# Designs tried in a protein design run: peptides against a protein of PDB entry 3T6J. Part 43

Target 1, 375 residues: chain A of PDB entry 3T6J
Amino acid sequence: PIVESYIGFIESYRDPFGSRGEFEGFVAVVNKAMSAKFERLVASAEQLLKELPWPPTFEKDKFLTPDFTSLDVLTFAGSGIPAGINIPNYDDLRQTEGFKNVSLGNVLAVAYATQREKLTFLEEDDKDLYILWKGPSFDVQVGLHELLGHGSGKLFVQDEKGAFNFDQETVINPETGEQIQSWYRSGETWDSKFSTIASSYEECRAESVGLYLCLHPQVLEIFGFEGADAEDVIYVNWLNMVRAGLLALEFYTPEAFNWRQAHMQARFVILRVLLEAGEGLVTITPTTGSDGRPDARVRLDRSKIRSVGKPALERFLRRLQVLKSTGDVAGGRALYEGYATVTDAPPECFLTLRDTVLLRKESRKLIVQPNTRLE
Target 2, 372 residues: chain A of PDB entry 3T6J as posed
Amino acid sequence: PIVESYIGFIESYRDPFGSRGEFEGFVAVVNKAMSAKFERLVASAEQLLKELPWPPTFEKDKFLTPDFTSLDVLTFAGSGIPAGINIPNYDDLRQTEGFKNVSLGNVLAVAYREKLTFLEEDDKDLYILWKGPSFDVQVGLHALLGHGSGKLFVQDEKGAFNFDQETVINPETGEQIQSWYRSGETWDSKFSTIASSYEECRAESVGLYLCLHPQVLEIFGFEGADAEDVIYVNWLNMVRAGLLALEFYTPEAFNWRQAHMQARFVILRVLLEAGEGLVTITPTTGSDGRPDARVRLDRSKIRSVGKPALERFLRRLQVLKSTGDVAGGRALYEGYATVTDAPPECFLTLRDTVLLRKESRKLIVQPNTRLE

## One batch from the design tools (peptide; made by RFdiffusion4, then SolubleMPNN)

Design b1_p11_1_s2 (from b1_p11_1, 5 letters changed)
Fold by OpenDDE base, seed 2:
Structure b1_p11_1_s2 (fold): chain B 375 residues (1-375), chain A 11 residues (1-11)
Amino acid sequence: as target 1 above (375 residues)
Amino acid sequence: GATEDLGLVAP
C-alpha cells in the first residue's frame, strides 16, 4: 500500500487568535479508487476557478496544480479528525508555492453512517433521500471545499520593497467600483490581520464555494452524477448545509457570546445568509416530538436553489472574497459577525432553537484506530 | 485548513 504520514504544528483552530498551531500527526493509506475522482477534479480546477463569483484580478495569477488524494486513516493524534485537509495554512504560500489536498475517506464513511430513526430535524419525505446521497454529496463538498475553496482567491500584497502584486491603476473593487484602497503589508497575513474571525471566516468561504460550484453540471459529472442523480446530490448537499447550520447552535456559548467550533460557526452563517434570501427557500419550523418535547424541522425548497439560493450565495461569497483580498478587517468583521450573531429574535428565535438542538443532540461518533491485515 | 464533520467535532 501507499502510505502517507503527516506530523507537526499545523491547525490553529484551538487558538482563539488563529495563529498558534496544535501538534497533530497521522498515518494513512492511499485509497486509489477514490483518489482517481479527486484527480479528475484537479484536472478541471483551473477552468472551475473561473466560475467563482469574483473578477480574475481577485484570483490567483497562476494556477498551480495541487496534489489531491483520498486517505484511509490508520492512526490520528490530535484534538479532532477532519474530513478533509488543505495545506499549507498560509494563503501567501498557496498563491506562490502551491498546496496539497486530502480527503480522509474512512472518516467520511463514519460521518455519513446514520440510522433513519435517529436522523433529526428533517422532513420525513427527505430522510431516505438524505441517507442515500449524504455520502456522495459529502465527497463533492469536501473536494470543492479543499481544492477550490481553500485553494482559491488572491491576497493583495505590498512587499517589503513597496511593490504590489496587483495593478493599482486598473484593478477595480467590484463592490465599490473604486480602485483598491487596502491591502496586506509586508509581514501581515490573513490570520494575523483577521485574528479571531480568520479561521471561521475562511471555512465559511470554503463551504460557500462548495455549495456554489456544486450547481455546475461539470462538477457533478466529475464525480459520476448526471440527470436526476446530479440534482439529488445538489439538493442533499444544500439540505445538509442548512441542517448543519441549525445543528451548529450546539457549539455556541450564549454566556460568552462565542463559538467553540469554527466550521459550525461558518455553517450557521451560511444558514443565516440563505434565510435572509427569503422567498421560502429555507424554513425552520418548531414542532413537538412524539415524546411531547420540543423538536424542529428544516425545509429547503429544491426549486428555489438556483433562482433564490445561488444569487444570495453569490453576492455573499463575492463580498467575503473582496474583503479578504483587500485586507478590509473592519468590513469583514462587520459582515461576518453580523451573520454569526445569535439572538432570540423572531421569527427564528435561535436561542430557543438552540435549546431544542441540545435536547435532540445525537450521541457523539467515535473513530477507533483500525487494524490492518495481510490477506 | 480542515473540514470536520459534526459528529466528530469535540465540543
Scores: peptide ipSAE 0.031, ipTM 0.734, DockQ to the pose 0.466
Fold by OpenDDE base, seed 4:
Order: structure tokens, then C-alpha cells, then sequence
Structure b1_p11_1_s2 (fold): chain B 375 residues (1-375), chain A 11 residues (1-11)
């Protein structure tokens, strides 16, 4: 088999300032069959990047064909096992030297194993559909998240010699209509500038790219979905995200006004964006469970994903990218923290919902290292 | 108990 591995101080999600890497390593075997789908996605990446809601001037100057491989993990040493990886984590290196993507296929399979009776916060009519398409939709989301999420966008930089990597006279900020007013100076990085919000902000951008681009017919075709199946995959992917936004409340500590998990904070932000869009796109309804205790239901109107959800996400995603590219920490923090606030304000009453989420949380899966054999 | 993380299965 083809074996891949990596080791080092890689992910900074456990650092509140997003700077210090945690020691991590894995050994994995290449899944050739699943890798083929991701290779098709890579083949379309240059074109799909153009579908993202920012000007080409905010995208990488030169497309660098990345690697994308599906891996079955044999050993993973770290605090958490991700579904996907995009490395290196330095944005400057990503745009100048390239990057690699991996999907941890057997890790995703663990996430797919959910019993219907334990599936919380969904309507009964959505449960079977969710169970059916959760796996396939995850493949789509992870692929887009890594390749076109983390793998997209440009940082505007002034180097140590004073040279800019963009034309100051011609590049226009699409949000302001003005010339670029801020950038990264020599030695400044995404993490060093955005600090406490950097990790979650970037995950939010990547997740948003996934939701946004999964609406593109070419993406669904690459993964082998057409017609009603494609629409169901889209629906379940979006439904999964809004549900995840609710589930995210478990990882918020009200007493400290603190998020304990960057990805979950990101998913909550996306939920807030889609709730703000209104028009019945997303509804969270407190209910009473069969046990007489608090419960909740998340509803997503599939007919409004394109008409209401997409435009809202487009605007939000563009703002995320523009603020990231320009190193506008003040603007970025204002935007992101605005959506990341958790209060008990009506109609959502998120702090009350958090109690419900905690009440309904399921036991954590024990992840066991696999083995492989010839039969 | 815990909540499923779609990006990270195990903490």
C-alpha cells in the first residue's frame, strides 16, 4: 500500500492566540478509489476558484496544483482527529509554494455512524434523509473546505524591501470601492495579526466556501451526484451545518464568554449568518421531548437555500476574505465577534438553547486505532 | 457525553 505520514508542530487550534502549534503525527494508507474523486476536484480547482465571491485580485496570483489524497488513518497522535487537513498552515506559503490536502476517510466513516434514535434536533422526516446523505455530503464538504476553502485567497503583503504583491493603484476593495488601505507587513502573519479569532475565522471561511460551492452543479457532478440526489446532498450539507451551529453551543462557556473549539465557533457563526438572512430559511424551535424535558428542532427550507441562503453567505464570505486579505483586524474582529456572540436574546435565546443542547448531548465516541489485514 | 464535531471526530 501507499503510505503517507506527517509529524511536527502543525495545528494551532489549542493555542488561544492561534500561534503555537501542537505536536501531531499520523501514519495512513492511501485510499485510491476515494482519492480519484478528489483528483477530479483538483482538476476543476482553478475554474472553481473563480466562482468564489471575490475578485481575482483577492485570489492567488498563480494557480498551484495541489495534491489531494484520501487517507485511511492507522495511527494518529494528537489531541483531536480531523476529517481533513490542508497544510502548510502558513497562508504566505500556501499562496507562493502551494499546499497539500488530505481527507481522513476512515475518520469520516466514524462520523457517519449515527443511530437514528440518537440523532438530535432534526425533524423526523429529515432523519432518514440525513442518515442517507450525511456521508456523501461530508465528502463534498471536506473536499471543498480543504481544497477551495483553506486553499483559496491571497494575503496582500509588503515585503521587507517595500515591494507590494499587488498593484496599489488598480486593485479595488469590493466592499469599500476604494483602493487597498491595509496589508500585511514583513513578518506579519494571519495568526499574528488576527490572534484570538484567527483559527475560528479561517475555519468559518473554509466551511462557508464548502456551503457556497456545493451549490455548483460541477461540484456535485464531480462527486457523482445528479438530479434529485444532488439536491438532497446539498440540502443535507446545509442542514448539517445549521445543526452543527446549534450543537456548537456545547463548546461555549458563558461564564468566560469563551469558545473552546474553533470549528464549532465557526459553525455557530454560520448559523447566525443564515438566521440573519431570515425569510424562513432556518428555524430553531424549542420543543418538549418524549421524556418531558426540553428539546429542539432545526428546520431548513431547502427551497430557500439558493434564493436566501446563497446571497447571504456570498456577502458574508466576501467580507471574510476581503478583511483577511487586507489584514484588517479591526474590521475582521468586529464582523466575526459580532456573529460569535452568544446571548439569550429572543427569538433564538441561545443560552437557553445551550441548556437543551447540553441536556441532549450524546456520549463521545471512543476512537480506536484500526488495523489492516489481507484476507 | 459530547457533541459531534464534523471537522474533528475526537478531541
Amino acid sequence: as target 1 above (375 residues)
Amino acid sequence: GATEDLGLVAP
Scores: peptide ipSAE 0.033, ipTM 0.721, DockQ to the pose 0.163; fails the geometry check
Fold by OpenDDE base, seed 1:
Structure b1_p11_1_s2 (fold): chain B 375 residues (1-375), chain A 11 residues (1-11)
Amino acid sequence: as target 1 above (375 residues)
Amino acid sequence: GATEDLGLVAP
């Protein structure tokens, strides 16, 4: 078998300031079949990057072909096992040296093992479809999230010698129509500037890229989906995201007004964006369960994904990128924290929904010990 | 970064 591993201070999600890495490590075996799919995605990456909703001036100057591998983890040491990884976490290195992507395939498999009777917050008519396509859709999402999410976008920088990595006279901010007014100075990084929101903000951007680009036919073709199957994969991917946004409330601490998980905060933000889009795209309905206790249902209108969802996500994603590129911390924080705010205000009453989410919480699935066989 | 999708790990 082909073995891959890494070890060190890598991910900063446990640092409230998003800067200090947690010590972690893994040993994994390459899944050749799934890796081949991701390699096809890599082959299309340069073209797909152009489909993102920002000008080329806000994208990397030069495309650097990354590596992408699907891995079956044998052992993992850390506070949590990720589904996907994009490294290094330094934007300057990503832009100048390149990056590596991995999908932890057997971690995803654990996520797929939900029994129908235990599947919460979905309409009955969506459950079978969700179960069928959850795995495949998440493979798509992880691939896009890592490769084209984390692997996209440019930071505007003035180096220690005063030189800019962009043309100040010609580059236009698509949100303002004006020249670029802010940038990263020498020594400033994404994490240092955006600090407490940096990790979650970046995850939100990456997740949004996934949702946005999964609508592209070429992406679905790469993963082997066509026709009705492709449409179902899209639907389930979006459905999974809005459901995740609801589930995310578990990781919010009202008393401290803080989030305990960056990815879940990001998913809640996306839910808020899609709810704001209105027009019946997403509906969360409080219900009463068979036990007489509170429950809820999430409904996504499939017919409005492209007409309502995509434009809303496009605008939001562009704003995320522009604010990131320009180092506009004030604007970025205002935008992101606005969507990340959890109140009990109608119509959503998110704090009440949180109680429902907690009430319906079940034991989390874990990888205890994977088995591998040579044939 | 790393994607830890705890939301997909439903009971």
Scores: peptide ipSAE 0.031, ipTM 0.746, DockQ to the pose 0.359
Fold by OpenDDE base, seed 3:
Structure b1_p11_1_s2 (fold): chain B 375 residues (1-375), chain A 11 residues (1-11)
Amino acid sequence: as target 1 above (375 residues)
Amino acid sequence: GATEDLGLVAP
């Protein structure tokens, strides 16, 4: 078997400012079959990057072919086990040196092994489809999230010598129609500028890329889905995201007005974006469970994903990228915190829904490290 | 930091 490992101060999610890395490490075995799919995705990455909703001037100047491997984790030492990883964790290095992606396949398999009877907040008619396609849709989402999410976009930089990595005279901000008015100065990084929202904001961008690009037929083909299956995978991927946005409320602390999970905050933001799109795309309905206590249902209109969802996500995703590229912290914070705000305002009444989410909370899964053997 | 995905649900 092919063995992969890493160790060191890598992820900074435990740092409120997103700067200090936690010491972690893993040992994993390559899943050859799934890795082959990701290799095909890498082969299409340069073309797929062009499908993202920002001008080429906001994308990396030079495409650097990354590695992408699916891994089955044997041992993981850290505070949390990710589904996927994109390293290094520095945008400047990603732009100039390249990056590596991994999907932790067996982590995904464990995380999403929910029984039908325990599956909350879905319409009954969606449950079987969800159970059938959640796994495959997760593979698609993680692949896109890492490779084309974290692996996309350009930061505008002025170096220590005063040189710009973009043409100030010709590059236009697509949101304002004006020339670029802000950028990263020497020594400034994504994390240093966006600080408390940096991690969640970036995760939101990456998740949005996944939803946006999973609509592309070539992506589904790479993962082996065609026809009705491809459409079902798309539907379940989007459905899972909006459901996750509701589940995310567990990780909000009203008393402190803060989020305890960057990824969950990101998913809530996406839910808010798609709710704002309106037109019946997403509906959250409070209900009464069989036990007579509060419950809820999330409904996603499949027929409106492309007509309503995609345009809404496109606009939002473009805004995220433009604000990131230009280092516009004020604009970025205003946008992101606006969508990340949790109130009890109608019609959603999210604080009330949070009570429902907590009431229906499933017991936390215990992750046990596996053994492997040769037969 | 901003390059980790903990999955579509919390582990």
Scores: peptide ipSAE 0.035, ipTM 0.741, DockQ to the pose 0.262; fails the geometry check

Design b1_p11_1_s3 (from b1_p11_1, 5 letters changed)
Fold by OpenDDE base, seed 5:
Structure b1_p11_1_s3 (fold): chain B 375 residues (1-375), chain A 11 residues (1-11)
Amino acid sequence: as target 1 above (375 residues)
Amino acid sequence: MATEDLGLVAP
């Protein structure tokens, strides 16, 4: 088997300032079959990048073909095991030197071990479909998230010599209609500038890219889905995201007004965006469980994903990217923290829902070393 | 960057 490993200070999720990496490492075996799908995705990446909702001027000038491999993890040492990885975590390096992607395939399999009877917050009619397609849809999401999420977008930079990596006279901010008014100066990075919101903001952007591009037939075809299956994969992917946004409330600490997990904060933000879109796209309904205790149901209208959800996500995602590209921390923080705010205001009453989420919380899953055998 | 932490309640 082909063995891959990495070790070092890589992910900065545990640093409140998003700068210091946690020391982590893994040993894994290449899954050739799944890697082939990601190779096809890579082959289409340059074209798919053009489908993202920002002008080419806000995309990387030159596409640098990355590696993308599916890995079966034998050992992972760290505080959290990801489903996918895009490295390096420095946008400037991603832009100029390239990046590498991995999907931790067997990690994804563990995430799907939820029993139907324990599956919370879904309509009964969605549970079987959700169970069936959660895995495949998540493969799609991870691939898009890593490759085209983290792997997309340009930072506008003025280098140490005063030169810009964009044409100041011709590049227009699509949100304002004006010329570019802000950029990264020499020595400024995404993490240094956006600091406390950098990780979650970027995860939100990447997740949004996944949702947005999973609607593209070419993406679904790459992963081997057609017809009704493709539509079900889309539906479950979006459903999973809105459900995750509700579940995310577990990781909010009201007393400190802070989030304890960047990805879950990101998912909550996406939920808020999709709720704001209205028109019955997403509905969260407090209910009473069979045990007589509080419960809730999340409903996603699949017929409105393209008509309501996509446009809402498009606008939001474009705004995220524009603010990121221009280094507009004030604007970015205002936007992101606005959606990340958790209150008990009607109609959602998120703090009340949080109590329900905590009440229905599942036990934390334990990850153990897999068994390996020679064939 | 990492996509997910498996330690989270899986959506």
Scores: peptide ipSAE 0.034, ipTM 0.752, DockQ to the pose 0.378; fails the geometry check
Fold by OpenDDE base, seed 1:
Structure b1_p11_1_s3 (fold): chain B 375 residues (1-375), chain A 11 residues (1-11)
Amino acid sequence: as target 1 above (375 residues)
Amino acid sequence: MATEDLGLVAP
């Protein structure tokens, strides 16, 4: 077997300012079959990057082919086990030196092991489809999230010598129609400028890339899905995201007006974007469970994903990228914190829904280190 | 980095 490992100060999710890394390490074995799918995704990455909703001037000047492997984790030391990893976490290094991607395949398998009777907040008619396609759809989402989410976009920089990595005279901001008016100065980074929202904002961008690009036929083909199966994978991926946005309320602390988990905050933001799109795309309905206590149902109209969902996500994702590229912290914070705000305002009444989410909360899954034998 | 299930996310 091919063994991979890493160790060091990797992720900054536990730092309120998004700067200081947590010491982390893993040992894993390569899953060759799933890695082959990710290799095909890598082979198409340069073309797929052109499908993202920003001008080429906001994308990397030169595509650097990354590595992407699926891993079965034997041991993981850290505060939590991710589904996927993109490293390094420094945008400048990603642009100039390249990056590596991994999917933690057996971690995903554990996540997929949800019992039907315990599956919350879905319509009864969606449960079997969700159970069937959650795994495959999340493989697609993780691949896109890491490779084309975290692996996409350009930061506009002025170096220590005063030189720009973009043409100030010709590059136009697609949101304003004007020349570029802000950028990263020497010594400034994504994390240093965007600080408290940097991690969640970037995760939101990456998740949005996943949802947006999973609609592309070539992506589904790479993962081996065609026809009705491909459409079901798309539907379940989007359904999972809107459900996750509701579940995310568990990680909001009303008394402190803060989020305790960056990915969950990101998923709530995406839910808010898709709710704002309206037209019956997403509906959250409070209900009463069989036990007589509060419950809720999330509905996604699959027929409106492309007509309503995609355009809404396109506009939002473009704004995220433009604000990131230009280092516009004020604009970025206003946009992101606006969607991340949790109130009890109708019609959604999110604080009330939070009580329902907490009431229906499942016990945390425990992942136990396996024994491995060489035969 | 991506995380999926609530059970896999450390608060």
Scores: peptide ipSAE 0.033, ipTM 0.762, DockQ to the pose 0.372; fails the geometry check
Fold by OpenDDE base, seed 2:
Structure b1_p11_1_s3 (fold): chain B 375 residues (1-375), chain A 11 residues (1-11)
Amino acid sequence: as target 1 above (375 residues)
Amino acid sequence: MATEDLGLVAP
């Protein structure tokens, strides 16, 4: 078997300022069959990057072909095991030197063991479809999230010699219609400028890229989905995201007005964006469970994903990227914290929904170190 | 890094 490993101070999710990495490491075995699917995605990456909702001037100047491998984890030392990884975690290095992507396949497999009777917050009519397509849709989401999410976008930089990596006279901010007025100076990074929101903001951008690009037939074809299957994968991917946005409330601490998990905060933000789109796209309905206690149902109108959801996500995703590229911390913070705010205001009453989420909380799933066998 | 709704995200 092909063995891969990494070790060091890599992920900064536990640092409130997003700067200091946690010491972690893994040993994993390459899954050749699944890796072949991600290699096909890599082969299409340059073309798919052009489908993202920002001008080419806000995308990387040069496409650098990355690695993408599916791994079965034998051991993982750290506070949490991801489903996917994009490294290095430095945007400047990603755009100038390249990056590597991995999918931790057996981590995803643990999620597939969902019992229908324990599946919360979905309508009964969606449960079977959700169970069937959760795995495949998540493979699509992880691939897009890592490769085209974290792997996309340009930071505008002025180097130590005063030179810009963009044409100040011709590049136009698509949100303002004006020339670029802010950028990263020498020594400034994404994490150093955006600090407390940097990790969650970037995860939100990456998740949004996944939702946005999964609508493209080419993406679904790469993963082997066509016709009705492709549409079901799209639906379940979006449904999973809006459900995750509700589940995310578990990781919010009202007393401290803070989030304890960057990805969950990101998913809540996306939920808020899609709720704001209106038109009946997403509906969260408080209900009463069979036990007489509070419950809730999330509904996503499949027919409105492209007509209502996509345009809303497009506008939001473009704003995320423009603010990131220009180093506009004030604008970025205002936008992101606005959507990340949790109140009990109607109609959603998110703090009340949080109580429901906590009430319906399932036990945390554990990943146990697997054994290998020689046949 | 992508994490599933698996409470696998480090507390």
Scores: peptide ipSAE 0.032, ipTM 0.758, DockQ to the pose 0.393; fails the geometry check
Fold by OpenDDE base, seed 3:
Structure b1_p11_1_s3 (fold): chain B 375 residues (1-375), chain A 11 residues (1-11)
Amino acid sequence: as target 1 above (375 residues)
Amino acid sequence: MATEDLGLVAP
């Protein structure tokens, strides 16, 4: 078997300022079959990057072909086990030196073991489809999230010598129609500038890339989905995201106005964006469960994903990228914190919904380290 | 990095 591992101070999610890494390590075995799908995705990455909703001037100057491998984890030492990883966690290095992606396949498999009777907040008509396609759709999402999410976009930089990595005279901000007015100075990084929102903001961008690009036929083809299956995978991927946005409320602490999980905060933000799009795309309806206690249902109109959802996500995703590229912390914070705010304002009444989410909370899954053997 | 439901607040 091919064994991969890493160890060190790698992820900074536990640092409120996104700067200090947590000591982490894993040992994993390469899943060759799943890795082949990600290799095909890598082969198409340069073309798919052009489909992202920002000008080429906001994308990396040169495409650097990354590695992408699916791994079955044997042991993981850390505060939590991710589904996917993109390293190094430095945007400047990603754009100039390259990066590596991994999908932790057996971690994803564990997440898929949801019993139908315990599946919350979905319409009955969606449950079987959701169970069937949650796994495959999440594989697509993770692949896009890592490779084309974290692996995309350019930071505008002025180096120590005063030179810019972009043409100040010709590059135009697509949101303002003006020349670029802000950038990263020498020594400034994504994390140092955006600080408390950096991790969640970046995860939101990556998740949005996944939703946006999963609509592309070539992506579904790479993963082996065609026709009705491809459409079902798209639907379930989007449905999973809006459901996750509701579930995310578990990780919000109202008393502290604090989010305790960067990815879940990101998913809530995406839910808010798609709700704002209106036109019946996403509906959250408070209900009464069979036990007589509060419940809720999330509905996603499949027919409006492309007509309503995609344009809304496109505008939002472009704005995320432009603000990131230009180092516009004030604009970025205003945008992101606006969508990340949790109130009890109608019609959504998110604080009330949070009570429902907590009421319907399932026991946390226990992940046990496996062993492997040759037979 | 993608995760599902990991709480990151120190216990």
Scores: peptide ipSAE 0.034, ipTM 0.770, DockQ to the pose 0.291

